Peptides against a protein of PDB entry 6RGO. Designs and how they scored, part 188

Target 1, 392 residues: chain A of PDB entry 6RGO
Amino acid sequence: MALKLLGFNQDATCFSVISSNKGVTIYNCDPFGKCFELEKSTSNDEELDFLVEMLFSTSLIAVVDKTIGASKRKKLKIVNTKRKATICELTFPHEIMDVIMNRKIICVVLKSDQIFVYDISCMKLLRTIDVRGEKLKSTSKFRNSEAVGDIGVRVSLSTDNNSILCYSSYSKSDKENAPLNDIVVFDALKCIQINVLPAVHQSNIVCIACSPDGMLMATASEKGTIIRVFKTIDTENDEPILVNEFRRGSRPSRISEMKFNHDNTLLACVGESDTIHIFALPVTTTEADANEDDTLQQSSHSLSSSINGLQYISKGLANRFGKIIVSKIPTQSQQRHVAYIKIPENAKYRIGFPKDTTNTIHICGEDGNYLVYSIPRNEVGPCTLVKSNTFD

## One batch from the design tools (peptide; made by RFdiffusion4, then SolubleMPNN)

Design b2_p14_7_s3 (from b2_p14_7, 4 letters changed)
Fold by OpenDDE base, seed 4:
Structure b2_p14_7_s3 (fold): chain B 392 residues (1-392), chain A 14 residues (1-14)
Amino acid sequence: as target 1 above (392 residues)
Amino acid sequence: SIEEIQELLSEIKE
């Protein structure tokens, strides 16, 4: 039976799949089991295509039926899973490409490179971001080339209340085919652009992950060999702060998804390769104000891995045209994964980090496997399988 | 309804 993965919810407590015969199924991770099923509306042998975004462990889901007809592909349904009823429906001028949400915001990405930002609490439109219109204002001659295939505006939203939205934008190049290689950081609640990271890759950005708190962002291009991690808000001398540059591999391979864990200590990536890679991030010592009090000796064995001077290579070489070129970290100083999971070749997997266990990762595959792995803390190596379940 | 969305939003565990 063909399974198509939709992914995990924000806290990796649930995941969604499309079953060709059944429709959409949502599984609970712990205890493992079906928590919701949306039956297919049609008896036809048509390949089912859906977007489903679940709001944490709630009975609220956003659904787009992409299976049949251009009209359905333009409709977002908010569904109460307990009642199996549509409680709100929004219609868009163009096909919906992506839907992301947190407890405050829904973002809807259209094939037109528009992002519609809604206050979830009242389903009011806060902002329409026109990524093409911004491009056209900056560069007079851009033909609306239809985004060929999977290259479009990418988005990621913080899972917290800060609602930091990161999206890919077109570089200000005089070339007719400017890549989607800029990042805009946007406060989705205030509807304010916070930051712009120019030319973070040489080619189109195909994957973005925002940290749960919205303070970090990971980016990958269509090459998928290098992952860059930036601060979202903070700048140094009006230049983007590159925190990390990770090497996934030497061979090009598409990254389909990236996720931070809940404490921003790990970044996982998955895609077309036989390997999920997990990278360690530097622990940002939040200067916790040393309020003196209680003695609980949590023996945090600080792995003082002396990751010597990653100088913040904030030295964007301003090229002759005032573009900040993100300085490449020397290939010898590019960090590798600290942990990995081997997955079947050609199996699509999705990843999620649970809130309560920062060194645990949830994965699910189109092979019908739901797997929980423990991430090694003190050594570079494979993750340990802790739990496995199957789904159909 | 919007009221039902607000009810469902209240199901979010802190």
Scores: peptide ipSAE 0.580, ipTM 0.956, DockQ to the pose 0.689
Fold by OpenDDE base, seed 3:
Structure b2_p14_7_s3 (fold): chain B 392 residues (1-392), chain A 14 residues (1-14)
Amino acid sequence: as target 1 above (392 residues)
Amino acid sequence: SIEEIQELLSEIKE
């Protein structure tokens, strides 16, 4: 049977799959088993296509049926899985491309490059963000968005109550074909733009991950060779907003998903390659007030590779050419993975980090494997398989 | 109902 992976929920307690014969199935991770099934509404051997986003381990899911007809692709259903009932339905002017949620917010991304931001508690529209409208009105030629297939606005939302929304935006370059290589950081609750990160890659951004607390964001371009990690908020200290640059590989390969773990110590990425890569993030110890006393010199050899070599191009030139956030970072500052998982070639995988075990990763494949791996703490190497299950 | 969404939101463990 052909399986399509939808992904894990925010805490990796469940994952969703499309089975060609059964429709949408949601699995619990522990204990492993089916918790919900959405039956196929049509008897036809049509290829099923759905968006399904879960709200943590709750009975609330957002569902978009993309299988049949342009009308269904514009409808978002909020479903109670325990009751198997639609709570409410929203209809949009354009096809829904993505849906993300947390405890406070639902964001709906349209094929029109619009983001609709809702208060989940009352389904009230808080904001419509028009990512195209922020481009100067001059070249009104709607790119026939059919030909540039998979390149649209990408979004990520913090899983906390701060509800930091990161989205890809179009560069202000006068080129008709300006890439989606800017990032906007947006407070989804207050409906205010917090920051703009111009030209974070040379090509379109195809993957974004926000940290659970919204303080960090990871980005990858179409090349998928370099992952960049940024602070979402400018600190008053002249600290670089770019905190990490990771090398996934030397060969171009699309990254389909990235996730931070719950304590922002790890970033995982998966895509078209035979390898899930896990990167260590420097623990930004917020210097909480070091009250003087306890001299316990635990020599945590923090691999503080001193990023001393970032020559700050002086503040004066940055004002005329918008903040060149990506100065030529010396290729020497590119860190590799600390851990990896080998996956079957051509199998699509999804990743999730469980809340309770920061050194554990959940993965599931279109090959019907659900796998739990332990991440090594003190060595660079393969992850250890802890648990395996199969699904159909 | 929207009330049912609020009930489901209350199922989220802190």
Scores: peptide ipSAE 0.574, ipTM 0.955, DockQ to the pose 0.672
Fold by OpenDDE base, seed 2:
Structure b2_p14_7_s3 (fold): chain B 392 residues (1-392), chain A 14 residues (1-14)
Amino acid sequence: as target 1 above (392 residues)
Amino acid sequence: SIEEIQELLSEIKE
C-alpha cells in the first residue's frame, strides 16, 4: 500500500500518515497503536492528499483535504478526534500549502505566499502577512507549478507560548526571480516583526526549523549541503548572530525536515538522502542565573569538544547593495554530524524529538516503520535502535 | 464551538 507521511506532532507523542485504503491514520508512539482514523470521503482510486496537524496529544487536529477539487484545498477544518466532528471550518482565497500551530496560534500558509495568523482560542484573525508585499502582486504570473518544484514560503513556529514565527521572504532584489533567501522573525501574538535575517543562503530556503523556545532557528537551501543556525531575537551590533554552520554533505540533497530537541542541544535533519544527520549545538548558558550560589558540582562531563569559538565575526561583506551576506564559514571549520541514522534511499522519513528524553529521536517512514533511536552522547557514530514498530 | 476549542486547549499538559 502507498503510505504518505504527514509527520509528528510537536512533542513526538503521535504521528500522522495517509494510507491509500484507509485515509488519514494517527498513531500514538507509546503505547504504540492507532488513536484516530479519518476515513476517505470517496470510493475512487484517487491518490489521497491531506494536510493534518495535531495539537500535541489533544483531540484537536487541523485538516485540509487536498484530494478532490480546488474548493477543498482552500478549506481548513478544525476537528475533534474524540467526537469525529468538525468544530469549525475556515475558507481561504487560495490553496493551503501548510498549517502549523501551538497552544496559542494557528498559522495557515497559502499558495499566494500569504500567512494567515489566528488566535486558536477564538479562531480570530490576528494578522495576514503578505510575503510578496504589494509591489510583487502584479508580476505574479503564477509560476507554472510544474517546472519549478515546491518552492514556496516556508514557516516554522515555536512550540512554546511565546509563539515565535520564522518565515522565508523574498530578497530585496529588483530581479523577477528574487530568491526566498531572507528570513523574517515575527512575534505571532503581538503581531510584531522582531528581526530580519537577509540572504542567509544563496538560493531559496526550502527548510526552516524554530527551536521549541523560539530562541534559535535553523535554515537550509535547495542545495541542502549547509545548515545555518541563528539566534532569532538577539543581534550583535544590529547584525544577525550565526551560532552554527553545519555541513550535511558535499552532494546536493533536499532537506525536507529539521527539528531541534526540547533543550536546544541537538538539531536533526532528514530528506532525500539515505541518512538522518544529528548535530550538537553549543549549550548557550544564559548568564542570568549566575547569582544563586548553589555549588551543585554536577560534573556534567559536557564533552567540551573545544569548539574553539571562532567568533565568526560575520565579516558581513556588505555587497554593493548594502546587504549583509553571512560570511561562509571556511569548509574546514564547518561542523559535521555527531550522530546519524541510515534509512532506505527510496523511503521518505519524518523526525520528532520527545519532550522527556533529550537523547532519543523518533522517526517514521513511508516504508511503514516507526523507529526509536538512542543518540550517542560521548562519541561520534550511529544511533542505536531502541524500539521498532510497523504500521499499515 | 469556540468553547469546545477552549476545552481541548485545556487538555494540553504543561
Scores: peptide ipSAE 0.576, ipTM 0.955, DockQ to the pose 0.708
Fold by OpenDDE base, seed 1:
Parts: C-alpha cells; sequence; structure tokens
Structure b2_p14_7_s3 (fold): chain B 392 residues (1-392), chain A 14 residues (1-14)
C-alpha cells in the first residue's frame, strides 16, 4: 500500500500516517499499535493528502483534508480522537499549508504566506502575520506563485509554554525575486517580534526547527548542505549569534525535517538522502548552574571540538549589489555528524525524540518501518537498532 | 465545544 508520513507528535510517543486504503492512522510508539483511525470519507481512488498535528499524547488532533479536489483544504478541524468527534472547525481564506501547535498556541500557515496564531484554550485569534505584507506595499502584482509549489513560508514552534515561533520571511531586497532567507523570531503568546535574522542562507529556507525551550533554531536552505544553528532571542552587538554550522554533506539534498532532542544536546536531520544525520550541540550552560562547586572531575572528554569562537555573523559586507553575505564558517570548522542512520534510498522518513531517553531516536518510514535507535555518546558512528516494528 | 478543548488540554502530562 502507498503510505504517506505525517510525522511524530512533539514527544515522539505517537506518529501519524496516511494509508491509501484506510485514511489517517495514528500509531502509539510504546506499546506499539494503532491508537486512532480516521477513515477516508470518499470511495474515490484519489491520492489522499492530510495535515494531522497531534497535541502530545492527548486525544486532541488538528486535521486538514488536503486531498486534491477536496473542498476542505481551507478548513481546520479540531478532533477528539476518543470520541471521533469534531470539537471545532475554522475556515481560512486560503489553502492551509501547515499546522503546528503546543500547549498554548495553534499556528496555521496559509498558501498566502499568512500565519494565523491562535490561543488553543479558547480558539481566539491572537495575531495574523502577513509575511508578504512588507512587499505588497510596493508591488501590487500577485505573483501567480503557481509554478514553484514547494517554496513557501516555513514555521517551527517551541514545544514549551514560551511558544517561540520561528518563521521564514522574505529578504528586504527591492528585487522582485527576493528569497525566503530571513528568519523572524516571534513570541506567539505576547504577539511580539523578538528578533530578525537576515539572509541566514543564500537561497530559500526550506526547513526550520525550534528547540523545545525556544532558545535555539536550526535552519536549512534548498541546498541542504549546511545546517545553521542560531540563538533565537540573544543577540550580540545587535547581530544574530551563530552557535553552530553543521555540514550534512557536499552534495545538494533536500532536508525535509530537523528536530532537537529535549535537552538541546542533539540535532537530527532527515530528507531525500539515504542518511539521517545526528549532530552534537554544545551544552549551553546557563550561568546559573556554574555555582555548584561539585569538583567531580568527570573528565567527560566530550569530543566537543571546541569551536573556540562564537563567530559573530559580522554584518556581511554589503557587496555592490546589496547582498548581505553571511560570513561562512570556514569549511574546516564545520562540524560533521556524530551519529547516523542509514535508510533505504528514496524512502521518506520522519524523526522524533522521546523525552525520557535523550540518546534515543524514533524514526518511521513510508516503507512501513517504525524503528528505535540508540545514539552513541562517546564515539562517531552508526546508531544501534534497539526496536523494530512494521505498519501498513 | 471550547470546554472540551480545555478538557483535552488537561490530558497533557506536565
Amino acid sequence: as target 1 above (392 residues)
Amino acid sequence: SIEEIQELLSEIKE
């Protein structure tokens, strides 16, 4: 059967899939099994497409029927999975492209490059963010963005209560073809823009991950060769702080998903390549824990290659063409993965980090495999398969 | 109902 992966929930306790024959199925990871099924409403052999966002391990899901020809692509349904009942339905002016949520916030991304921010507890609209709005004041031409279906606003939301929203924005270049290569950091609760990271890549941003605490953000462009990790809130001399620059590979390959683990020590990425890459992050010691004088010389030779410098993204020399050139970390100082998982070529996979085991990763494939891997701590190498299950 | 959303939000383990 053709499977389409929707992904893991925030804590990797469940994952969602579309089965061509069954519709949407949600699986529990441990114990492994089906926990919910949403039957297809039509007997038509149309390729099913859905957005399903699950709120942690709860019976609350957000559902959008995106099936081609479906009149429902503008409708968000909040569904109780235990009751199989729609609790709330919202209708948007444009097609829904993405839905993300945490305990406080639902964000709905539209094909119009609008982000609708809701308080989940009352379904009240807090903010409409128009990512095009700064450009539309200058050029009334709605670009028929029919042709490049894959380039849109990308979003990530912190899984904590701080509700830090990171989204891709258009660079301020007067050029008609300004890329989606800026990042805006937004407090979704207060509805305040916290930070703007200009031109974090040379091409459109296609993947963003926010850390669970909202303090870090990872970004990847269409090239997917370099992943950049930034501080979200903190700035130095009014400039963005680049914490890490990781090299996924030398060959271009799209990154479809990135995730931080729950303690911000690992960043995983997956995409069109035969390899899931896992990178080690420097432990951000919050200054508070420096006072426990516990002289346990655990010589954790963490092979944290000391990137000796917080490299300021110096205000890149505006070249004669007004391009902000982000200072590239020298290729020799780009960190590689610390761990990897080999996956079948052309198999789409999704990733999740469980809360209770910081060195474990959950993965699921459109090949019908749900796999649990142990991540090596002290060596660079392959992850070890711990558990395997199949689904259809 | 909105009350049912609040009930489901209470299922989130701290």
Scores: peptide ipSAE 0.572, ipTM 0.954, DockQ to the pose 0.680

Design b2_p14_7_s4 (from b2_p14_7, 6 letters changed)
Fold by OpenDDE base, seed 1:
Structure b2_p14_7_s4 (fold): chain B 392 residues (1-392), chain A 14 residues (1-14)
Amino acid sequence: as target 1 above (392 residues)
Amino acid sequence: AIKEIQELLSELTE
């Protein structure tokens, strides 16, 4: 059967899939099994397409039926999975491209490059962000929506209550074809822009991950060769702080998903390549925890000896036009993965980090495999398979 | 509707 992966929930306790024959199925990870099924509403052999965002382990899901008809593609359903009932529906002026949520906020991304920010507790619209709005004053040319394949506004939301929203924006360029290579950091609760990271890549950003606490963000471009990690809020001399630059590979390959683990020590990436890459992040010692256990310092020191050469190259070369270009970290200073998982070349995978085990990763494939891996702490190498299940 | 959303949000505090 053709499976299409929707992904893991925020804590990797569940994952969602589309089965061509069944519709949307949600699986519980432990104990492994089906916890919800949304049956196919149509007997037609049409390719099913859905957005499903699950709110942690709760019975609350957001669903968009993208399979058939422009009217359904504009409708967000909030569904109670225990009751199999729609709680409410929202209708948008344009097709829904993405939905993301946490305990406080729902963000809805439209094909119009608009982001609608809602308070989940009352479904009240807090803000409409028009990512094109700064551009529309200069160029009335709608980019012909036909030739713009998978290039649109990308979003990521912190899983905590701070509700830090990171989204891709258009660089300030007089060129008609300005790339989506800026990042805006937005406080979704206060509805304020808190930072702008200009030109974080040379091409469009296709993947963004926000850390659970919203203090870090990872970005990848269409090339998918370099992943950059930035501080979201903090700046140095009004310049963005580049914390890490990771090399996924030398060959271009699309990154479809990135995730931080719950303690911000690991960043995983997956995409069209045969390899899930896991990168170690430097532990930002907040000054507060400097008092306790000496024992954790020894394990960090062995990885830190290779990290000590990363001087904060915070000095963006301001080009002659006052644009801060994120200085490329020298190729020698680009960190490689600390761990990896080999996956089938033709299978799309999704990733999730469980809350309770910082060194465990959950993965699921369109090949029908749900796999749990242990991540090595002190050695660069393959992850160890701990558990496997199959689904259809 | 909103009451039911609030009931489901309460499942996150347990």
Scores: peptide ipSAE 0.574, ipTM 0.944, DockQ to the pose 0.644
Fold by OpenDDE base, seed 4:
Structure b2_p14_7_s4 (fold): chain B 392 residues (1-392), chain A 14 residues (1-14)
Amino acid sequence: as target 1 above (392 residues)
Amino acid sequence: AIKEIQELLSELTE
């Protein structure tokens, strides 16, 4: 059977799959099993194509049937999985390319490079973001570059209630073919642009991940060799803060998905390569002022190891054209993965981080494998398989 | 419709 992975929900408690014979199936991760099935609406042997976004482990899903006809591709159905019934339907002017949600917000990405932001609680439109319209304000020539294949506006939404939306935007370059290499950080609830990260890659951004808390963002370009991690909100001297630059590999390979774990200590990436890479992030010690006054007098040996703060002078070479060139971290300081998972070649995999186990990763493949791995923390090496299940 | 969405959103607080 041909399986097509739709991915994990926000907390990796469920994943969704298209089965060519059945339609959409949602699996629960623990206990492992089918929790929902949406039958195909047609008897035809047409290749099934769906978008499905599940709201955590709830009975609320957003569904787009992309299988048949231009009209269905413009319709978002909100479905109650317990009732197997459509609650409401939204129709868009253009084909739906992506749907993302959290407890507060639904974002709908259109082929027109528009993002529709809805309050989920009332299905009210809060904002239409026109990524092309913003480009037109900055660039005199709108080339209708038909988005050749998978190149379009990419989005990621924080899984928390702050609802930080990160999306790719067109660079303000006077070049007729400005790449989608800027990032906008947007408060989806307040409908305010918080930050703009210009030219974070040289080519189009094809993958974005927002951290669960919305404080970090990971980006990858079409090359997929370098992953950059930025702060989303914080700036230093009105410049974007590059936290990490990771090397996935030396050879170009598309990254299809990235995710942070719940505590922002790990970033995983998956794509066309035989390897899921897991990178360690520096623990931002939020100094919780634990003013626990506990009096124990232990002695004063002041080993003043002067850690010379390497001032990462981001030499933002403001070239004469107002482009903030994100200073490349020297190739020697590019961190590699701390852990990895080998996956079959040509099998598409999706990744998820469960909320309660920050050192665990869930993966599922178009090969019909659902796998749970433990991530080593004290050593660089392979992840350990903890659980394995199969699905059809 | 909206009432049913709100009922399903309540499943997130249990």
Scores: peptide ipSAE 0.582, ipTM 0.946, DockQ to the pose 0.643
Fold by OpenDDE base, seed 3:
Structure b2_p14_7_s4 (fold): chain B 392 residues (1-392), chain A 14 residues (1-14)
Amino acid sequence: as target 1 above (392 residues)
Amino acid sequence: AIKEIQELLSELTE
């Protein structure tokens, strides 16, 4: 049967799949089993396409049926899985491209490069973000959207209550083909722009991940060779906004998904390659005043690869020319993965980090495998398979 | 509708 993966929920307690014969199925991870099924509304052998976003382990899901006709692709259904009933429906002016949520916010991304931000508790529209802005409305003939494939506004939302929204935006270059290579950081609750990170890649950003706490974001371009990790908020200290640069590989390969673990110590990425890569992040020890004198000289060899080569262009020049966030980082500062998982070639996989086990990763494949891996902490190497299940 | 969403949101243990 053809399976299409929709992904894990925010805490990796469940994952969603499309089965060609059954429709949408949600699986529980532990104990492993089906917890919800949404039956196919049509008897036709039409390829099923859905967006499904689950709110943690709750009975609340957001569903978009993309299978049939332009009208359904504009409708977001909020569904109670216990009752198998639609609670409410929202209709948008354009096709829905993505839906993300947390405990407070639903964000709906449209094909028009608009982001609709809702308060989930009352389904009230808080903000419409027009990523193209008012000036570009005149010259944008709708790019014949058939040929320019997966290039659109990408979004990620923090899973916490702070509701930090990171999205890709068009560079201010007067070129008709401005890349989606800026990042905007947005407080979705207060509806304020917190930060703008210009030109974080040379090409369009195709993948974004926000950390659970919204303090970090990871970005990858169409090349997928380099992953960059940024602070979302400018600290008052002259600390670099770019905190990490990771090398996934030497060959270009699309990254489809990235996830932080719940304590911001790991970043995983998956895509078109035969390998899931897991990178270690420096623990930003907030120096909580641990006044406790305990002289345990644990020689934590801080792999402080001294990023000595970031020429601080002084704050005064950065305001006039735009913050050059991506200076020529020497290729020597690029860290490799600390752990990896080999996956079947041409199988699409999705990833999730469970809340309670920061060294565990959940993965599921269009091959019908649900796999739980342990991540090594003290060595660079393969992850160890802990549990496996199959689904259809 | 909104009441039912709020009931489902209350299933979230902080």
Scores: peptide ipSAE 0.576, ipTM 0.945, DockQ to the pose 0.659
Fold by OpenDDE base, seed 2:
Structure b2_p14_7_s4 (fold): chain B 392 residues (1-392), chain A 14 residues (1-14)
Amino acid sequence: as target 1 above (392 residues)
Amino acid sequence: AIKEIQELLSELTE
């Protein structure tokens, strides 16, 4: 059977799949089993295409049926899974490309490069962000959407109540084909732009991950060789703070998903390669708790010692156009993965981090495998398989 | 509609 993965929810307690025979199925991770099924509304011969975003472990899902007709692709349904009923429907001027949510906000990304930001509690529109409109009056020619299929605005939303939205924006280059290589950081609740990170990659950004608390952001370009991690809000001398630069590999390979764990100590990435990579982040000790006196010299041999070599070379070479080019960290100082998982080369996988176990990762594949791995703490190596389940 | 969304959002505070 053809399976298509939709992904994990925010806390990795559930994941969603499209089955060619059944429609949309949501699985619970622990205990493993089906918790919801959306019946196929179409003939057997049509390839099913859906967007499904689940709000944590709740009975609230956002659904877009992309299978049939341009009209359905413009409709967002909010569904109660317990009642199997549509609560409300929103219609958009353009095809829906992505839907993300947290406890406060729904963001809807359109093929027009617009982001619609809603207050989930009342389904009120808070803001329409026009990512193209921030680019001056350059010609209204829709990039012929035929040839360059998957280059659009990318978004990520913090899973907390702060609702930090990170999105890709067009570089201010006068070129008709300006890359989507700028990042905007946006407070989705206050509807305020907080920060702009210019030219974080040389090519279009194809993957973004926001940390659960919204304090960190990871970015990857079409090359997928380098992942950059930035602070979202904090700046140093009005320049973006590059926290980490990770090397996934030497060969180009698209990254389809990245996620932080719940304590911002790990970043995982998955894509077209045979390997899920897990990177360690430096623990930013907030200086605030330095006052409690307890001298417990527990010699945590934290592998912190090798991370000291990332000089914050905020040597923004201001190019002739005043754009900060993030200086390439020398290839020798680029951090590699601390852990990895081998996956089948032809199987699309999705990743999730459970809240309660910061050193555990959930993965699921279009091969019908749901796998739980333990991440090594003190050594560089493979993850250990802890649980395995199959789905169809 | 809105009341039902608020009921489902309350499941997140437990």
Scores: peptide ipSAE 0.572, ipTM 0.944, DockQ to the pose 0.647

